# Ledger of designs, part 25: peptides against a protein of PDB entry 4AID

Target 1, 242 residues: chain A of PDB entry 4AID
Amino acid sequence: FDIKRKTIEWGGKTLVLETGRIARQADGAVLATMGETVVLATAVFAKSQKPGQDFFPLTVNYQEKTFAAGKIPGGFFKREGRPSEKETLVSRLIDRPIRPLFVKGFKNEVQVVVTVLQHDLENDPDILGMVAASAALCLSGAPFMGPIGAARVGWVDGAYVLNPTLDEMKESKMDLVVAGTADAVMMVESEIQELSEEIVLGGVNFAHQQMQAVIDAIIDLAEHAAKEPFAFEPEDTDAIKA

## One batch from the design tools (peptide; made by RFdiffusion4, then SolubleMPNN)

Design b1_p10_4_s1 (from b1_p10_4 with S10K)
Fold by OpenDDE base, seed 2:
Structure b1_p10_4_s1 (fold): chain B 242 residues (1-242), chain A 10 residues (1-10)
Amino acid sequence: as target 1 above (242 residues)
Amino acid sequence: SAVMERLLAK
């Protein structure tokens, strides 16, 4: 088994990105761990476009399987078949920043699946899922212009906190999720309690700075484990200059 | 993309 692993310290926690052990049938697969929260991201893409495909068919599915729910307070037996509100929200949080980063004109079906395997009740799997999805896409050979990083920022006791624990978030005046590339913020989602715009903007900047270590970690993993890029020639050659 | 550029530069 050719297992590649990248480990970094990130926000006072160990982030591990691993590939090559699980889901080898996927184009990309990453097992990501932060604390004791564990997610599996898989990326698969069609090697051809469907006839008459007029839009980019990206599907992102974030799932909190019942096996992880045994530790999550309120993780009652969700009936198989419909995503929860959380799963729907997190699927969108992953989709939003990655969708624009596919090469223009690429209309092959892409499926990203993020599965929560374990939850420590401290580290939310959403941020980890975003990171893992980015990494899985970068490993896949899909024409994805990532990586993205992601970070949650809290505001606790008058300071920014990177990826606050679920307990720290109870005291936080901000729940700010940011995703971006090395160069750009791609997505912001925020819930804010009576904070100035200056603090919020500072939080976005803080998030973008802090996610660089994750972006670098994904790049390092991809250098060691990425598949050969899928040979994709867009019909419109002007699209390659982005 | 730094990743794609590095992967395509091989």
Scores: peptide ipSAE 0.018, ipTM 0.617, DockQ to the pose 0.183
Fold by OpenDDE base, seed 5:
Structure b1_p10_4_s1 (fold): chain B 242 residues (1-242), chain A 10 residues (1-10)
Amino acid sequence: as target 1 above (242 residues)
Amino acid sequence: SAVMERLLAK
């Protein structure tokens, strides 16, 4: 197996992005680890457009499967077949920033699946899932103008905290999830308790700055492990210059 | 995209 791995220190934790060991049948597949939280992201795309396809058919599916339930609170009997509220939310959090980054006119089916394999009860798999999905897309050869990075920002004891633990989040006055490219913020989702707009905007900027290390790590992994770009001519050639 | 540009440059 040609296993490629990138390891960085990120927010005082080791982030590992690995490809080539698992899900090799996918167009892109990344095993991402932070602490003892482990996710598998897979990206698969159709090599042709369906006749009459009028929209971009991107599907994102985040899953916290029952085999990880030995560490997931309440995991004893998730019914196979319906996403939880969390799984639905995180699927949207991943979808929102990546959807605009596909080359305009690309209408081949794309499926991104993020599976939580292990949860440490400290590191939330949502941010890790966003990062892993970005990496899997960058490895896939799909016409994806990523990578995206992602970060959660807390506000604890009058300071920004990058990717707070689940325990630190209980003391946080902010749950701010940001996703973006090297150049732009693509998505913000926030729950805020009595904080000024200045602190929130500062949190977005902090997140965008802190995610650059992840973006760079995905780029480095892709340089060594990405598939050949899928031969696709966009309908609008001006979209290639971004 | 930095990734796409680097992949197309190979």
Scores: peptide ipSAE 0.018, ipTM 0.634, DockQ to the pose 0.178
Fold by OpenDDE base, seed 3:
Structure b1_p10_4_s1 (fold): chain B 242 residues (1-242), chain A 10 residues (1-10)
Amino acid sequence: as target 1 above (242 residues)
Amino acid sequence: SAVMERLLAK
């Protein structure tokens, strides 16, 4: 087993990104841990485009599986086959920042699956899932112009808090989820209670600054563990319009 | 992509 691991301190918690133990049949696979919350991200992409494919067929699927039931809030027997409202929302949170980072003209099928393996009831698996999905894509060899980082920012006792616990979030006046590259913010989702625009913008900047350590950790992992880049040359679509 | 650039430079 060639297991490669990156460990960083992030917001006063240990973030671990690991590859090479599980899901070796995927193009990229990352086991990510923060506290006792554990997610598995897998990235798989088709090596050819389907005939007549006119759009980029990216599918992102976030799943809280039944074997983690009892460690996940609301762990009643989820019917296999229909995502919960949470699973649908988190799948969109992961999709939105990664979709625009694929090379223009790439129309091979891409599937990203994020599976919650364990939940500690403190660290939300959504942010961890975004980070793990980014890392899995960077390891896969797909033409993905990542990594992205992600962060949740709270406003507790008049200060920004990086990745507040679920209990700290009850006292937070802000639920701000940010995703971005090293250079750019790609996505913002926010629920805000009576805060100034200045505090919210400061929260976006704080998130973008704090995610740099995660971006660097994904790069370091990929330098050691990434597959060879998939040979993709975008068809010169400008030549067909002449 | 910082990752892709570093992977292509090896």
Scores: peptide ipSAE 0.020, ipTM 0.651, DockQ to the pose 0.175
Fold by OpenDDE base, seed 4:
Structure b1_p10_4_s1 (fold): chain B 242 residues (1-242), chain A 10 residues (1-10)
Amino acid sequence: as target 1 above (242 residues)
Amino acid sequence: SAVMERLLAK
């Protein structure tokens, strides 16, 4: 197997992005690891548009599998078939920053699936899932203007903390999730406890700075492992509806 | 996007 791997140190943890071992039937597939948390992201896109398709049909599905539930609190009660509240929220969290980055006029079906394979109870698979989804899209050949990076920022003892552990988050006055490109913030989601707007804005900037290493890692992986870009020419007619 | 620019330059 031609396995490509990128490893970086990120927030005092080892981030590993791997492709070529699993899910080879996908257009893009990335196994991402941080600590002992492991996610598989797959990207699949249709090679043609459906007749009468008038919107971009992107579906993002984040899932925590039952075999990982031995480490995931509450995993035993996940009835097969309905996403948990967390799975629904994380699916949206991944969707929001990636959706605007597809080439305008691309209306082929795209499916991103993020599967939590292992959870260490320290590293949340949501951020890792965002990173893995970005990487999988960049490898897929889809007309995706990524990568995105992502980061969680906490505020603990008067300082920003990159990707706080689940235990550190109990002491954090901020749960700030940021996603962006190299050049721009694309999404912010925040829960804050009595913090100034200045601290929150500083957290967004901190997140955007810290995610650059991840963006660079995805680029490096894509240079070595990306499929050929899908030949897509946007119809000029979609330029007239803006 | 640096990835798309490099992929399209191939």
Scores: peptide ipSAE 0.020, ipTM 0.635, DockQ to the pose 0.182; fails the geometry check

Design b1_p10_4_s2 (from b1_p10_4 with A9S S10K)
Fold by OpenDDE base, seed 4:
Parts: sequence; C-alpha cells; structure tokens
Structure b1_p10_4_s2 (fold): chain B 242 residues (1-242), chain A 10 residues (1-10)
Amino acid sequence: as target 1 above (242 residues)
Amino acid sequence: SAVMERLLSK
C-alpha cells in the first residue's frame, strides 16, 4: 500500500489527511482525522457525459453510519432510508462551496460521499467532512478548481474560537461555518446570537485565514498522491451564450 | 447513482 499522509496542527488539534489505504476503487479517497473523529470522503466521477445532460450532476452525500452511532449524539437507530436533518444540512454545506469550482461545461456525473467512521463527541465531523471532500476531489483527477478549506468559528468569552468543541459551542454566541479557496470565500452559513455585523465579518475573515493551513495541506497531499487530471475539454458552445 | 453502482460492483 502506498499510503500518503499529511499531518498539521490546526486550531490546537492534529488534523491528519490520509490516502491510499481505504476505498482505492474511488477516483479520490481521503481518510481525515481530527482528535478521535474520523471521516472517509470518496469522490467518483463518470468518464463520459450522459446523452442529453443539460446540467452539472453533482451529488453530495454525508452519512453518519450506524457503527459510529454509539458515539454520535442523537444516533438512535437511523432506519437505513432517509438522511437525518444533520446529514441533509452537512451534505448541502459540502455541496455549496464545491459546486461552482468545477470547470464550466463539465456535465459528467460526480458523486462525493462522506462517511463518519468515528465520532469523539468533541470534534464535529461536518468541518472534517468538508475538508476531506475537498481533498478527495483534489486527488480524483476531476476538473475541480479546488481545494477548498473549511472552518467553524465560535465566539466564546469575547474571542473567536477555531473549530470549537461541541461543549464550547454550548457557550458560543456564534456558529459560523465558512468555506473558501485560497483566494475567496465561497460559502458562509451562520447562526448568530446578538452579535454585531462587525464581529460576524471578523469571524469570516478569521475563518478564511485559519483555513489556509488546511488548503496548503490538501495541496501538499495532492502533489504527492493525486491522479492524473482527467482530460476534459469543454465544448466551446457555452462561450456563445455569453 | 450509476457511478456508485459501478464502484460497488467491483
């Protein structure tokens, strides 16, 4: 097994990105760990477009598996059928920032699957899942103009906190999730309790600054482990509709 | 997804 691993310190925690051991049949696969929370992200893309495909068919599926449910808050026996509210929300959080980063005109089916393998009850797998999904896409060879980073920002005792624990979040006046590239914020989602716009904007900037280390870690991993880029030439026809 | 079916069938 040619296992590639990148390890960084991030927000006072060790972030590990690993590829080459699990899900090698995917185009990209990343095992991401922060604390004892572990997620597997896989990226798979079709090598051809379906006839008559008129939109970009990206699907993102975040899943908290039953084997991890013994450590997942509210992890009652999810009947195998319908995503939970959390799974639906996190799937959207991953989808939103990555969707615009695919090369225009690419209409091959792309599927990103994030599976929570372990939860430590401290580190939320959503941010880790966003990071892992970004990394898996960068490794896949898909025409994805990532990486994205992601961060959660809290506001605790009058300060920004990067990726607050689930316990720290109970005291936080802000739940701010940011995703972006090195150069741009792509997505903001926020729940705010009586904070000024200035504090919120400062939180977005803080998140974007703090995610750079993650972006750099994904780039470094991709330089050592990415597949050859998929040969994709956009049909010049979408240039005529400008 | 046809892509997932192809991954699970290998």
Scores: peptide ipSAE 0.006, ipTM 0.467, DockQ to the pose 0.029
Fold by OpenDDE base, seed 3:
Structure b1_p10_4_s2 (fold): chain B 242 residues (1-242), chain A 10 residues (1-10)
Amino acid sequence: as target 1 above (242 residues)
Amino acid sequence: SAVMERLLSK
């Protein structure tokens, strides 16, 4: 097995990105670990466009599977058919920042699946899932203009906290999720309790600075493990209007 | 994309 691994210290925790052990049938596959929370992201893309495809068919599916039941809060036997409210929300959090980063005119089907394999009850798998999905896309050869990084920012005891634990979040006056590229913020989602705009903007900047180490880690992993880029030339759509 | 640029430069 040609296993490639990148390990970094991130917010006082060890982040591990691994490829080459599991899900080798995918175009990209990344096992991401932070603490004892473990997610598998897979990216698969069609090698041709469907006839008459008029939109970009990206599907993102975040799943907290039943085999992780007992390590996931609220682990009632989820019927295999309907995503929970959390799974639906996190799927959107992953979709929002990655969708704009595909090459314009690419309309091949893309499927990103993020599966929670283990939950430590401290590290939320949503941020880890965003990072893993970004890494899996960068490894896939799809025309994806990533990576993205992601971070959660809390406000605890008058300071920013990177990726607060679930217990620290109970004391936090801010739940700020940010995703972005090296150069730009792509998505902000926030729940805020009586904080100034200055503190919130400072939180966005803090998140964007802290995610650079993750972006660099994904780039380093991709340099050693990415597939050859898929040969995609966007049709010159300007020529059809003449 | 820093990744795509580095992959295309190989």
Scores: peptide ipSAE 0.019, ipTM 0.637, DockQ to the pose 0.175
Fold by OpenDDE base, seed 1:
Structure b1_p10_4_s2 (fold): chain B 242 residues (1-242), chain A 10 residues (1-10)
Amino acid sequence: as target 1 above (242 residues)
Amino acid sequence: SAVMERLLSK
């Protein structure tokens, strides 16, 4: 197996991005680990546009099906069924920042699937899933103008906390999820309790600063492991300069 | 994008 791995320290935790061992049939596939939380992101794209396709057909599916059966109290195998509210929300959190980053005029079907393989009950797999999806797209050869990074920011004991644990989040006055490129914030989602706008804006800036290490890690992985770019000529030539 | 630019430069 040609396994390529990038490891960084991020918010006092080890983040590992791995490719080449699993899901080799995908255009891009990344196994991402933080603590004992593990996610698999896969990216697959069609090599042609469907006749009459008039919009960009991106599908993002986040799934928490395979919790390691031993650590989650009450972890019944959620039967093949309607996505949970969390799975639906996280699928949208991944979709929102990546959708604008595809080259304009690209209307080939793209499917991103993020599967939670293990959950440690400390590190939420949503942020890890966003990072893994970004990395999988960058490896795929799809005309994706990423990477994105992502971060969760809490406000605990009067300070910003990067990717607070599920237990720290109980004491947090802020649940702020940010996604962005190296240059720009692409998405903010926030639940705030009695905090000033200044603290929230400071949290966005903190998130964007802290995600740069993740963006750099995805770039380094892609330089070594990415497929050749898919030969695509955009309908709008002005979009090449972005 | 830094990744796309680097991939296109190869």
Scores: peptide ipSAE 0.022, ipTM 0.618, DockQ to the pose 0.182
Fold by OpenDDE base, seed 5:
Structure b1_p10_4_s2 (fold): chain B 242 residues (1-242), chain A 10 residues (1-10)
Amino acid sequence: as target 1 above (242 residues)
Amino acid sequence: SAVMERLLSK
């Protein structure tokens, strides 16, 4: 096994991105760990476009499977088959920032699957899942103009907190999820309790700054472990310059 | 994309 690993300190926690051990049949596969929360992201893309495909067929599926349920809050027997509200929401949170970053005209099927393997009850797997999905896409050879980083920002005791624990989030006046590239914010999702627009905008900027370390970590991993880029000529050549 | 540029430069 050719296992590549990148480890960084991020928000006072160790983030590990690993590839080459699991899901080697995928185009990209990343095992991401923060604390004792563990996710597996896989990216698979079709090597041809389906005849008559008019739209970009990206599917993102985030899953908190029952084998991790010993540590997942509310982890009674999720009946196989229907996504929870959380799984549906997080799937959209991953989809939103990555969808615009595919090369224009690319209409091959892409499937991103994020599976929560372990939950520590402190570190939410959603942000970790976003990071892992970004990394898996960057490793895949798909025409993806990533990486994205992601961060959750809390507001606790009059300060920004990067990726607050589930317990810290109970005291937070802000749940701000940001995803972006090195150069741009791609997605903001926020729940805010009586905070000024200035604090919220400051939170977006804080998130974007803090995610740069993750972006750099994904780039470093990709330099050592990415597949050859899929040979694709975009319909619009201006889209390559991102 | 920094990743794509680096991959295409190899």
Scores: peptide ipSAE 0.017, ipTM 0.628, DockQ to the pose 0.177; fails the geometry check

Design b1_p10_4_s3 (from b1_p10_4, 3 letters changed)
Fold by OpenDDE base, seed 3:
Structure b1_p10_4_s3 (fold): chain B 242 residues (1-242), chain A 10 residues (1-10)
Amino acid sequence: as target 1 above (242 residues)
Amino acid sequence: SKVLERLLAK
């Protein structure tokens, strides 16, 4: 197997991004690990547009599969087929920052699937899933103008904490999820307990600064393992208005 | 998000 791996220290934890071992039939596939939490992200895109396709058909599915349920809090046998509320929420968290980064006019079907393979009960798979999805898209050759990074920021004992553990989050006055490119914040989701706007804005800036190392790690992985870019030229729709 | 809109407007 031609396995490519990038390892960084991130927020006092080891982040590993790996490609080439599993899901090689996908356009992009990344196994991401932080602590003992493990996710697989796959990206698949259609090589043609469907006739009459008028919108960008991006589907993002985050899944906490039943084989991982012995390591997932509250994971009673999820019936095959309907996403949980958490899976629906995390799928949206991944979708929101990546959707606007596709080249305008691209209307080929894109499917991103993030599967939780292992959960350590400390590191939430959502942030790791966002990072893995970004990396898988960057490796795929799809016309995706990523990477994105992502971070969770807590506020514990009067300080910002990068990717707090599930236990640290119980003491946090802030649950702030940020995703962005190197240059821009693309998504913010936040639950705040009696904090000033200044602290919240500082948390967004902190997240954006801390995710640069992840963005750089995805770029380094892509330089060594990305597929050739899919040849896509958007039809100049302005030429039909003449 | 109102926070995002403010950050993108700076």
Scores: peptide ipSAE 0.010, ipTM 0.527, DockQ to the pose 0.036; fails the geometry check
Fold by OpenDDE base, seed 2:
Structure b1_p10_4_s3 (fold): chain B 242 residues (1-242), chain A 10 residues (1-10)
Amino acid sequence: as target 1 above (242 residues)
Amino acid sequence: SKVLERLLAK
């Protein structure tokens, strides 16, 4: 097995991005770990466009599969249930920043699946899932203009906290999720309690700065493990409308 | 994207 791994210290926690062990049938697959929270992201894309496809068919599915009864909050065996509200929300959090980064005119089906394999009850799988999805896409050969990074920012005791634990979040006046590229913020989602706009904007900037290490880690992993880029030439549809 | 450019330049 050709296993590639990148490890960084990020917000006082070890982030590990690994490829080559699991889900080799996917175009890209990344096992991401932060603390004892573990997610698997897979990216698969069609090698052709469906006839009559007029929109970009990206699907993102985040799943909190209860593999271990006892360490996932709310972990009842729902074998075949509709996505939870959390799963739906996190799927959208992953979708929003990645969707605009695909090459214009690419209309091949893309499926991103993020599966929570382990949860430590400290590190939320959502941020880790965003990072893993970004990494899986960068490895896939899909015409994805990533990576994205992601970060959660809290405001605890008058300071920004990168990726606060679930316990620190109880004391946080801010739940700010940011995703972006090296150059731009692509998505902000925030729940804020009585904080100034200055603190919130500072939180966005803090998140964007802190995610650079993750972006660099994904790039480094991709340099060692990415598939050949899929040869995609957008049909010059502007020439047919003349 | 510098990443895509780097991946394409290999």
Scores: peptide ipSAE 0.022, ipTM 0.630, DockQ to the pose 0.176
Fold by OpenDDE base, seed 5:
Structure b1_p10_4_s3 (fold): chain B 242 residues (1-242), chain A 10 residues (1-10)
Amino acid sequence: as target 1 above (242 residues)
Amino acid sequence: SKVLERLLAK
């Protein structure tokens, strides 16, 4: 097993990105851990375009399987089959920032699957899932102009908090999820309670600054573990230099 | 992408 691992301290927690142990049949696969929350992201892409494919066929599936609930005291057996509202939302949160970062004209099928393997009841697997999906895509060889980072920002006791715990979030006046590249914010989702626009904009900037360590960690992992880039020449549309 | 640029530069 050629296992590559990157570990960083991030928001006072240890973030671990690991590849090469699990899901080797995927184009990219990352096991990401923050605290005791664990997610597996896999990226798979078709090596050819389907005949008549007119749109970019990206599918993102975030799932919190019942095995994660086995460590949750009082965790209901999630019925297999229908995504929860949370799973649907998080799938969109992952999709939105990554979709525009594929090379223009790439219309091969891409499937990103994020599976929550363990939940510590402190660290929400959504942010970890976004990070893991970004890392898996960067390892895959797909023409993805990532990485993205992601962060949740809270506002607790008059300060920004990076990736607040589920308990800290009960006291937070802000639930701000940001995803972006090194150079740009790609996505913002926010639930705000009685805060000024200045505090919210400051939260976006704080998130974007704090996610740079994650972006750098994904780059370092990719330099050591990425597959060869898939040979894709975009048709003569202006190459998005990213 | 810096990742792609670095991967293509190898």
Scores: peptide ipSAE 0.023, ipTM 0.611, DockQ to the pose 0.177; fails the geometry check
Fold by OpenDDE base, seed 4:
Structure b1_p10_4_s3 (fold): chain B 242 residues (1-242), chain A 10 residues (1-10)
Amino acid sequence: as target 1 above (242 residues)
Amino acid sequence: SKVLERLLAK
């Protein structure tokens, strides 16, 4: 097993990104750990476009499996059926920032699956899932112009808190999720209570600054473990509309 | 990222 691992300190917690042990059949696979929360992200892409494919067929599925349910609040009977509201929302949170980063004209099917393997009840697997999905895509060889980082920002006792615990979030006046590249914010999702726009904008900037360490960690992992890039040349017809 | 552009350009 050629296991590659990157470990960083991030918001006072250890973030571990690991590849090469699990899901080797995927194009990219990353096991991400923060505290005792563990997620597996896999990226798989088709090596050809379907005939008549006119849109980019990206599917993102975030899943909290029943074996993790002993630690997941409300997890007693997640039947293999319809995604929960949380799973649907987190799937969208992952989709939104990654979708625009694929090379224009790439219309091969891409499937990103994030599976929560363990939950510590402190570290929310959504941010970890975003990071893991980004890393898995960067390892896959897909024409993905990532990485993205992600961060949650809280506002607790008049200060920004990076990736607040679930308990700290009960006291937070802000739930701000930001995703971005090294150079740009790609997505903001915010729930705020009685905070100024200035505080929220400051939170976006704080998140974007704090995610740089994660972006750098994904890059370092990819330099050591990425597959050969998939040879993709966009057809000239899609380039004319740029 | 310039690094990914370099990885993708190899």
Scores: peptide ipSAE 0.019, ipTM 0.624, DockQ to the pose 0.192

